# Peptides against a protein of PDB entry 3PUK, part 46

Target 1, 227 residues: chain A of PDB entry 3PUK
Amino acid sequence: ERGLKSVVWRKIKTAVFDDCRKEGEWKIMLLDEFTTKLLSSCCKMTDLLEEGITVIENIYKNREPVRQMKALYFISPTPKSVDCFLRDFGSKSEKKYKAAYIYFTDFCPDSLFNKIKASCSKSIRRCKEINISFIPQESQVYTLDVPDAFYYCYSPDPSNASRKEVVMEAMAEQIVTVCATLDENPGVRYKSKPLDNASKLAQLVEKKLEDYYKIDEKGLIKGKTQS

## One batch from the design tools (peptide; aimed at target 1 R126 K128 E129)

Design b2_p20_3 (made by RFdiffusion4)
Pose (drawn by RFdiffusion4):
Structure b2_p20_3 (pose): chain A 227 residues (1-227), chain P 20 residues (1-20)
Amino acid sequence: as target 1 above (227 residues)
Amino acid sequence: SEEFEEDVEAIEKRYEILEE
């Protein structure tokens, strides 16, 4: 099947689980709020065992150290989600697991990355960015994770216009992961209609996905595709 | 880890391209 959640599942399995899957052994997977919704969206937690995951746990709440099991961190590049990882490795009196495998749902800010590039420890065996920043709500419908996006797009023009841009970029880069997961580099068009916001956004997506496929590293897609 | 060093170089390359 080519359901939207099937496509995403095929990505997670190959880009995450298989990428650190050691045939004979199992791992503990850690999730933040987003990745929980993402995984619950495209699979049952039963399917995880077959993928090398014996236990899933919330990265937020404190956990008991299992220093003989390797950890699979499947999280977003969020200050909260990352600060929690740094609690397990490095500073201080650490560690909690035998090894660390980090998989970011999206591009990691240099600011956050530096905070973990230091307290690195030999543990962090891998740190990838897989570029999946959306929810496969239905086999043909997707939703983003841009909190309070509607309000910051139609609010007046007061002090909280600086956040509008923050929301506008968050939508743009998050939409780009939708195209990248579908292995599509589509042409961009907007409606040029009420308030003309789709124009500003269409430009951000066009610019960001040009920069994106200048780096992909999957090498499957470059230049505009038939979409 | 050689794998981690490669990942770091890939992230740094991405940063450089995005800054250009």

Design b2_p20_3_s1 (made by RFdiffusion4, then SolubleMPNN; from b2_p20_3, 9 letters changed; failed a check: too like the target's own chain)
Amino acid sequence: SKELEKDFEKLEKKYKILKE

Design b2_p20_3_s2 (made by RFdiffusion4, then SolubleMPNN; from b2_p20_3, 10 letters changed)
Fold by OpenDDE base, seed 4:
Structure b2_p20_3_s2 (fold): chain B 227 residues (1-227), chain A 20 residues (1-20)
Amino acid sequence: as target 1 above (227 residues)
Amino acid sequence: SEELEKDIKRLEKRKKVLKE
């Protein structure tokens, strides 16, 4: 029925909740726009309660300090989300929570990571990348979160070429996260189109898949699987 | 924390590989 949603949930449960779980401890969970959608797509509040989350807060909003509780940040590695985190822990006066567990949905750029390390390292208990940058829609359907992907990919305007490349990279990365979630290294299949977008994307995906499995946390190198 | 240090090392290693 909802196979992909279940897979995603299991991944989050294992990679995030189980990773930071402490018996008898409740945490506040901070979400951004993407992770709000992500969790909403694959779990219920009751599920989160079972995982030791007492309340969910929007990272972008001003929040009252709860200094006795640890915070679980499940956020995208974006400047906006990271900046919000930094405001929560960047200064003693602004420290809102007891400690932080950070789980990024994708690769965190060095610039952002370094900022976090430099400013808030003492407050951070865990910092991981879990590589889930897609929204499960149905049992086997997912949605990529790449704004204006359609527009730029199919734009006839040459001025959009650079942006198209950026979009393609982002799409490729997110596809890889799907594969990672499903624990697959698929042989990429595509149908040729006039703009050759499918071919380009396929190449990017293949490259990024190689990179992912090369540096897989489990140290596993997998051959191509059917998909 | 020790766990954080492990995380940092892991992430740094990963980033290095991705840059190559």
Scores: peptide ipSAE 0.095, ipTM 0.673, DockQ to the pose 0.814
OpenDDE base, seeds 1, 2, 3, 5: peptide ipSAE 0.032, 0.039, 0.031, 0.032; ipTM 0.562, 0.633, 0.608, 0.457

Design b2_p20_3_s3 (made by RFdiffusion4, then SolubleMPNN; from b2_p20_3, 9 letters changed)
Fold by OpenDDE base, seed 3:
Structure b2_p20_3_s3 (fold): chain B 227 residues (1-227), chain A 20 residues (1-20)
Amino acid sequence: as target 1 above (227 residues)
Amino acid sequence: SEELEKDFEKIEKKKKVLKE
């Protein structure tokens, strides 16, 4: 039985590295804050070398051009990360790399997606969305990347209600990515809390699970599995 | 170019389904 880390690595290997692999080709890989943590949690540098990655660069930092090499962008679909990509390949600036492969860790918002299409399409070879929005800790433990989740979920201040909903939505989405990675459609189980946050989260998870399997590449809707 | 177009179509198709 494989631990969660190995499952995540296998998913990344299949969805990213195998997808853009070309014989004899080395790539520079660009990472952001989240994907740095993600890869660090489930692989070693030697693993990346085996997948044809020569060097890893932080997308947020200033980098010297390597115009003869293609770049693999494994990044979150955020304005910050996308803006950095646009700076690398934008029409107003000299391209830093020969071409780009882009893999997002989640669904890319329409605004960002349209910006990429409009400005950098000629430089992009592949563009895909991968649904991995969690950090594996051990075989059955993962960490969600939702800033200030505790504060907003447990805040008694009504003024935080809108932010609480955003946080709950993000948490639900990330839980679904775990299920997707494990290829499971579990029944949602939760323990009730005084603020009923668990119930709301469970409802969001159920809805998002349904949505995910509607767009599953396999076209198969799995029955509920005991979690 | 053809592969990229297919990638974009796939992304757009998923977005459409999620909005329904």
Scores: peptide ipSAE 0.559, ipTM 0.917, DockQ to the pose 0.832
OpenDDE base, seeds 1, 2, 4, 5: peptide ipSAE 0.553, 0.557, 0.556, 0.555; ipTM 0.916, 0.915, 0.915, 0.915

Design b2_p20_3_s4 (made by RFdiffusion4, then SolubleMPNN; from b2_p20_3, 8 letters changed)
Fold by OpenDDE base, seed 3:
Structure b2_p20_3_s4 (fold): chain B 227 residues (1-227), chain A 20 residues (1-20)
Amino acid sequence: as target 1 above (227 residues)
Amino acid sequence: SEELKKDIEKIEKKYEKLKE
């Protein structure tokens, strides 16, 4: 067993592949930079073939239409990825594929959802958020997808304070998604450096954990799983 | 599609609760 990698794969299999699977049907899968790394970290191409994926394509690249096949978009909820999707199915151009299934790795802003709805809703059969925005490394180790985190967290410049907060929020959110993936509600512990960043991050994580479990699918607040 | 509408509605409800 690959620990966290196997858990992440199982989550993706259940939430994405099982959700859109049809017997005898093959799909083209579109990935962005993050989801390429994510899948590479927890599965093989043979695993994807078993899930009904015939080929994977980079969403950012120009691609030839395959109009007889449905497309599975497993992408980050970013303007760049959404814009690429819209180019594939937007009203101004012919659609590249038969239909689309969209699975976002995290919460998608309303602005992006509205843009999708306005342009290509007729082509979309599924649109869900999966909440997996981390890369598993080892059994209990993962990396966060937060650009420039080191720079802003350790910047002595007060002008970067607002950006630091944004980065810390993003980190906290991703940590919570790990907990959600593992179905755990841990107590937060940390080792602080001279800067109070660890304490602030811990507070953000605790708050977000509380919020998440208050709104879980069962409508229940789960007890602490770990200390 | 009706399926898409249901998915979107579910997501929207989650967002609303998170904003509380």
Scores: peptide ipSAE 0.026, ipTM 0.538, DockQ to the pose 0.719
OpenDDE base, seeds 1, 2, 4, 5: peptide ipSAE 0.024, 0.018, 0.024, 0.030; ipTM 0.585, 0.315, 0.509, 0.553; seed 5 fails the geometry check

Design b2_p20_4 (made by RFdiffusion4)
Pose (drawn by RFdiffusion4):
Structure b2_p20_4 (pose): chain A 227 residues (1-227), chain P 20 residues (1-20)
Amino acid sequence: as target 1 above (227 residues)
Amino acid sequence: DEEFEEDVEEWEERMEKLEE
């Protein structure tokens, strides 16, 4: 099947689980709020065992160290989600697991990355960005994770316009991961209609996905595709 | 360790391209 959640599942399996899957052994997966919703969206937790995951745990709440099991961190590039990882490895009195495998849902800010590039420890065996920043709500419908996006788009023009841009970029980059997961580099068009916001956004997506496919690394897509 | 060093190099190259 080619359901939107099937496509995403095929990506998570190959880009995450298989990428660190050692045939004979199992791992503990750790999730933040987003990745929990993402995984619950495109599979049952039963399917995870077959993919090398014996236990899934919340990265937020404190956990008991299992220094003989390797950890699979499947998290977003969020300050909270990352600060939690740094509590397990490096500073201080660490560690909590035998090894660390980090998979970011989206591009990791240099600011956050540096905080983990230091307290690295020989543990962090891998750190990848898989670019899936959306929810496959239905086989043909997707939703983003841009909190309070509606309000910061139609609010007046007061002090909280600086956040509007933050929301506008968050939508743009997040939409780009939708195209990248579908292995599409589509042309961009907007409606040029009420308030003309689709124009500002259409430009951000156009610019960002040009920069994106200048880096992909999957090498499957470059230049505009038939979409 | 070599895999992580490769990952860091790839990541830095990606950030450099984004900055350009």

Design b2_p20_4_s1 (made by RFdiffusion4, then SolubleMPNN; from b2_p20_4, 11 letters changed)
Fold by OpenDDE base, seed 1:
Structure b2_p20_4_s1 (fold): chain B 227 residues (1-227), chain A 20 residues (1-20)
Amino acid sequence: as target 1 above (227 residues)
Amino acid sequence: MEEFKKDLEKIEKKKEILKE
């Protein structure tokens, strides 16, 4: 299948599971709210078993230690998720797992990254950003996870202007991750509405796409695709 | 540990480029 779901799964498989997989080794996978939705949208439990995942745990819940097993953290780069990780491996508590592989769905802020590095570096075998911050719905449909996006984007209250900008940035970033996942650099099209939201978002997406492809692993500028 | 260090370096380099 050439649908978005299959593409997302393939990316996760290569970027996460293949990256940390060892023959005959089982791992515990820790998920947060977003990654739970993400995996649920593009794979089955049987698929995860095939990738060497024995059990899935919610990172926010209290969990019993399994000190002989390594843990795969597939999480969003949020303070909440990071704090939960730090509790699992921090000096203040006994390590819950043998070691950690961390894969973030998006850019991890320096503050969080430094916090992880300072506290748990010896326990971490991998730490990567895979840039998947959307939920695939259909072959060409995806859902963004931006809380209160509608409220702030359409708020007539000038006091919400700063929040609107933050939301727009987050939306643009997630759209870029879709493009990156599909290996596309599309020309951005939008319909003009009474509000300039579409235009603003388009500009942000274009800028971020340019930045992303300038920094790609090959150092090549990918031309715009006709889409 | 070596693999982790490489990952960290890669992330740091990317961040530096994004700041420019």
Scores: peptide ipSAE 0.021, ipTM 0.521, DockQ to the pose 0.802
OpenDDE base, seeds 2, 3, 4, 5: peptide ipSAE 0.006, 0.021, 0.006, 0.006; ipTM 0.349, 0.437, 0.343, 0.356

Design b2_p20_4_s2 (made by RFdiffusion4, then SolubleMPNN; from b2_p20_4, 11 letters changed)
Fold by OpenDDE base, seed 3:
Structure b2_p20_4_s2 (fold): chain B 227 residues (1-227), chain A 20 residues (1-20)
Amino acid sequence: as target 1 above (227 residues)
Amino acid sequence: MEEMKEDFERYEKKKEILKE
């Protein structure tokens, strides 16, 4: 019914902007490579202004402190992005912003979370994980963000078999996040030849979908939907 | 939009941890 871009934007608006919204307050938003692509795919700068964002900054770059303003970090749960955040808030005397709201695009590993906790817990007003790890291209088209997926999936080297399994798991997880975002439990179709990659991925997706809906917030198992 | 119960519980736990 609704385009994927609009659904993604609605999810971000609800999970991120509405969560930290304060009337009359403007925030600086910090983005990494993935979230830059994500937001650019589903909103305009005018939309962000309406949500109280005055300026967007690249988390990877050196930035001048704006100590009177709070910062909204919408970032991937990666060591690189987390390290950049820690550089902004790791020292009491060198904090770049007044406070931080952190929203991760996916599950943040305990190792990274503990690192944040140990360094700058008092600077953080929010720390939330949202489940959006894909880029909407069109109304029903999206791309995945799995590093080196092509290489490992199609590598003829048998030594890459274990890594291939890992990237397929990651891809399946991201596909499930799309389904969850759309509130769908689709039947999975694939082309099996010439390689069995699609078949394996399909099986992983189906299993993860089953697990997801068994333990969803409502405790309901949804029937198959068309997607 | 539906969320996993486990994810919600994890989020609440993290909020508590950050308040310490």
Scores: peptide ipSAE 0.026, ipTM 0.487, DockQ to the pose 0.077
OpenDDE base, seeds 1, 2, 4, 5: peptide ipSAE 0.006, 0.007, 0.005, 0.005; ipTM 0.322, 0.363, 0.358, 0.357; seeds 1, 2, 5 fail the geometry check

Design b2_p20_4_s3 (made by RFdiffusion4, then SolubleMPNN; from b2_p20_4, 11 letters changed)
Fold by OpenDDE base, seed 4:
Structure b2_p20_4_s3 (fold): chain B 227 residues (1-227), chain A 20 residues (1-20)
Amino acid sequence: as target 1 above (227 residues)
Amino acid sequence: MEELEKDIKKIEEKKKILEE
């Protein structure tokens, strides 16, 4: 068994594919950089075919319209990915697909959500947040997608202190997604020397875990529900 | 390169060829 990879795949299958599955229907799936890596780490194209995905496309690239097919957007809740989605559905002339199912890998800020709602709500059949913001590497190992995390965490430059905090928050959030995926609320273990980074991160993780388990997962469903 | 990344790249390359 693939351990963590299998768990991640099962989570995606349940949260994304099963959620929007319609018998006999094929979808085009749009991926961004993160979700491409994520799926690559835990499934094969054949697996996606079994889930009703006929073609995968990079959301950042210009794509030809396939107006007769619905699109499954499995993307990060970033301005870049959202903007690409908006270009696909923002106008009648630009509408590339029949409809959209959107699954964000993490919490989508209200600002982005509202932007989507304002321009593309009629095209959206489903909009849901899932909590998978990490890449499973092996059975018990995962990596986080936080740019320049190492640099800021270990920078001796005091001017980077603010950025370090932001990075720590992002890392903590992603660690929580691992816990959520595993359905666990673990005790956090760390070594605090020589730097306090681990301690700070641990505190953030603990806090965010507490917050997460207070939230009803049903509250992560946004937009339209498929009737 | 992971499988899906390869697949995406292949698709992109094919599209590029068709557009040229």
Scores: peptide ipSAE 0.007, ipTM 0.353, DockQ to the pose 0.016
OpenDDE base, seeds 1, 2, 3, 5: peptide ipSAE 0.000, 0.006, 0.005, 0.006; ipTM 0.328, 0.368, 0.356, 0.347; seed 2 fails the geometry check

Design b2_p20_4_s4 (made by RFdiffusion4, then SolubleMPNN; from b2_p20_4, 11 letters changed)
Fold by OpenDDE base, seed 4:
Structure b2_p20_4_s4 (fold): chain B 227 residues (1-227), chain A 20 residues (1-20)
Amino acid sequence: as target 1 above (227 residues)
Amino acid sequence: MEEFKKDLERREKAKEILKE
């Protein structure tokens, strides 16, 4: 049995590092809060060095330009991370890096993607979504990064219904990335609860899994086809 | 640029598939 951490690392190696690898080339890697945790959970700095990363930088922090080096952005598709990227390349001022490789941990919404496309297309060498939106904790355990999930899911206040939906969507998406990473399409099981959260989440997961493997069947993503 | 264009194409195709 493969440990989840090792599987995640292998996926990142294949989907990110191998994808943008150039012989003899070193890159600066930009990470956000999530991807920092992600990489920390499944690799060491020495591993990154072996993959051609000379240094890692926090995308949220002010950084000095290294204009002779290309940058590998491994980031979540959030407004915060995207805005930081845009600041690096979006201005008519001197770009911080020579070029950018962008790998999102999940699907980047059109609203954000279009901003990137409009402002920074000339600087982008690659832009992909790798669908890893969870943190491996141990062999078969992972954590989801959904703020205030407990509060909204179990809130009796009807005014939180819309937020609850958003939270559940986020959770479902992250669960799907686990399945995708493991190349598994599991049957979803749940225990009914008074608020029917488990049932709703299960339905969302099933739907998203179907979508994922539908794309996979068309050969657009690498993974195990749904049987 | 060529590789990025391919990425864009894949993205659009994926979106189309999801609409089916």
Scores: peptide ipSAE 0.354, ipTM 0.838, DockQ to the pose 0.597
OpenDDE base, seeds 1, 2, 3, 5: peptide ipSAE 0.346, 0.346, 0.347, 0.348; ipTM 0.836, 0.841, 0.835, 0.836

Design b2_p20_5 (made by RFdiffusion4)
Pose (drawn by RFdiffusion4):
Structure b2_p20_5 (pose): chain A 227 residues (1-227), chain P 20 residues (1-20)
Amino acid sequence: as target 1 above (227 residues)
Amino acid sequence: STLEERAKTVKEFNEEVEKE
């Protein structure tokens, strides 16, 4: 099947689970708020065992150290999500697991990355960005994770316009991961209609996905595709 | 460009880990 959640599942399995899957052994997977919704969206937690995951736990709440099991961090590049990882490895009195495998849902800010590039420890065996920043709500419908996006797009023009851009970029890069997961590099068009916001956004997506496929690393897609 | 720098830093970090 080619359901939107089937496509995403095929990506998570190959880009995450298989990428650190050691045939004979199992791991503990850690999730933040987003990745929880993402995984619950495209599979049942039963399917995880077959993928090398014996236990899933919330990265937010404190956990008991299992120093003989390797950890699979499947999280977003969020300050909260990352600060929690740094609690397990490095500073201080650490550690909590035998090894660390980090998989970011999206591009990791240099600011956050530096905070973990230091307290690295020989543990962090891998740190990848898989670029899935959306929810496969239905086999043909997707939703983003841009909190309070509607308000910051149609609010007046007061002090909180600086956040509008923050929301506009968050939508743009998040939309780009939708195209990248579908292995599509589509042409961009907007409606040029009410308030003309699709124009500003269409430009951001166009610019960001040009920069994106200048780096992919999957090498499957470059230049505009038939979409 | 910012995205390229971010992706490049992550790639180089992984190469350093592979060397170890």

Design b2_p20_5_s1 (made by RFdiffusion4, then SolubleMPNN; from b2_p20_5 with T2E R6Q T9K V10I V17L)
Fold by OpenDDE base, seed 2:
Structure b2_p20_5_s1 (fold): chain B 227 residues (1-227), chain A 20 residues (1-20)
Amino acid sequence: as target 1 above (227 residues)
Amino acid sequence: SELEEQAKKIKEFNEELEKE
């Protein structure tokens, strides 16, 4: 079995690089914090060069315009990353790049999507959600990128209840992306803990898995697999 | 479902982008 890193790389190659590939064209790739970690975990710079990426830039940093080149944005669907993108293309006079290909690591909320459409539609050549919101560590180990997940999930403070829910939803979504990437529809297993967080998370995962496989890339409903 | 609606929106958007 190919390690999780290889699976993730293959997915990115197919879903992102092959999707926007043009013969002889080089692109600037813009990454955020998560996608930097993601790519670092599953590929080398030489791999990116082979895919037509000339340079990698941090989306959060102030960058010099390269107006003759198209940009590949591989970013998380977060307000921060989207805002940085919008700054690059929001002004007609100050466009950083020739055009943009946008690939989100997860589902983009309607609010953010609408904001992009309203302001930058003419600059966008492609927009796609690829559903890779985890970092592969080992052959079967992955890390979720959910800020402060531990704190909110295990906080006894009731004031964090709303944040806890958001975090759990994000975690559930990322777990689903792992399953999708691995082409698995597993039964969810968990251990009981003092807090019913594991059970709640499991329920969210199951629900999201069901929804995902109704509209999967193959258009087929997959049966449950053992994991 | 919400996911289906989002997928549809993205698809429609990309179709629009291809026409430009």
Scores: peptide ipSAE 0.228, ipTM 0.806, DockQ to the pose 0.676
OpenDDE base, seeds 1, 3, 4, 5: peptide ipSAE 0.217, 0.207, 0.226, 0.219; ipTM 0.798, 0.791, 0.804, 0.803

Design b2_p20_5_s2 (made by RFdiffusion4, then SolubleMPNN; from b2_p20_5, 12 letters changed)
Fold by OpenDDE base, seed 2:
Structure b2_p20_5_s2 (fold): chain B 227 residues (1-227), chain A 20 residues (1-20)
Amino acid sequence: as target 1 above (227 residues)
Amino acid sequence: DELKKQAEKIREFNEELKKR
């Protein structure tokens, strides 16, 4: 069965684990809050062992150095996660691991990316954006991880209008990652009542889908699929 | 085209990493 969980796992396997796999090499994997939830939703520890992961560590926690092992950072491109990474490799004398493979779940902002390049480039072996920014729940159900999305989207306070737009943009981006993961360019259906949030979000999604497929890695433009 | 720019910066960075 082509469940969303299996699709997500397959994408992670190919985009992350296969990308950095070396024969006989074990890695420590560093996860943040989102990627912990993501992996827990679509795989088991035994699956990770098969992919060459010996241990999983929380990036937010203090960890003992394991300087002989390389680390696989599967993290969101947030200041918090990036700062933790920088602490692991920012000091010349106190590097936590031998080297780092970094896989971001979404587009890394230039500010964070530049900060990484400036401070830790010598420790990095690979950097990739995977674009999986959702949690699969069921075969056709997923959740978005946008902080305070509910509050801003449904707030009647006009002072939140700018933040609402930012949240909508983030949600749209995550929905596009779902479509990309499923290899679909669907038509968007929504309920417009009682608020116009769904309509606005739908428009953003459609625009982003068009942009995404125009620059697809395969150079192929897909037509709209049935949704 | 922001998406294109994002892809390019990552690609360029990885190319730099390979040169080491």
Scores: peptide ipSAE 0.326, ipTM 0.859, DockQ to the pose 0.657
OpenDDE base, seeds 1, 3, 4, 5: peptide ipSAE 0.312, 0.309, 0.318, 0.314; ipTM 0.853, 0.849, 0.853, 0.854

Design b2_p20_5_s3 (made by RFdiffusion4, then SolubleMPNN; from b2_p20_5, 8 letters changed)
Fold by OpenDDE base, seed 2:
Structure b2_p20_5_s3 (fold): chain B 227 residues (1-227), chain A 20 residues (1-20)
Amino acid sequence: as target 1 above (227 residues)
Amino acid sequence: DELIKQAKKIKEFNEELEKE
């Protein structure tokens, strides 16, 4: 199956579920807004059951403790999601779960990472960044999760220039994760619009792709592919 | 390289977790 959804699912299965799999062990999986959408786009509940997930919970909601079970956190490296995680394990007396496996959808900023290390290290069994920051829609279509991207990218207000740069950086990173997931190093094509946004984004993507494939998971430098 | 630094950070952290 060559569909993007199947590729994404395969990546998640390998990078997350296989990574923390223990025979006979069931886990509670905690999802945030993005990962809920992500999993909903590429799998069914039955698939998750097969991977040893008994139930899925929203990380943002108040949850009853299940102290005898380990939790799989599949979340975005955002302050909101991290704060919710920290609340689950920050109190020595009121840990929600037995232990945590944390899988981030993208690179976790040092500030958040250090906060986790300082407060919850003893509760964590595994921490991994899997770099899937997009939602597959169709066979070759994906959606980026960058808040207010449209507003900042197309804003004529010069005061938004700094925000625009941040948004473009985030978009470029997510596009690179798509390429990495598909195991491709494509040439970047874009349509020029009145604004140079597309050109700037393309340059960022190309630069990041180059950097990524210098130190990819396989330790191999891949040549450019057509896409 | 930022990517290298990130990879190292995660690797080192997991190594620490295994020791606990």
Scores: peptide ipSAE 0.314, ipTM 0.850, DockQ to the pose 0.618
OpenDDE base, seeds 1, 3, 4, 5: peptide ipSAE 0.295, 0.308, 0.300, 0.299; ipTM 0.841, 0.846, 0.843, 0.843

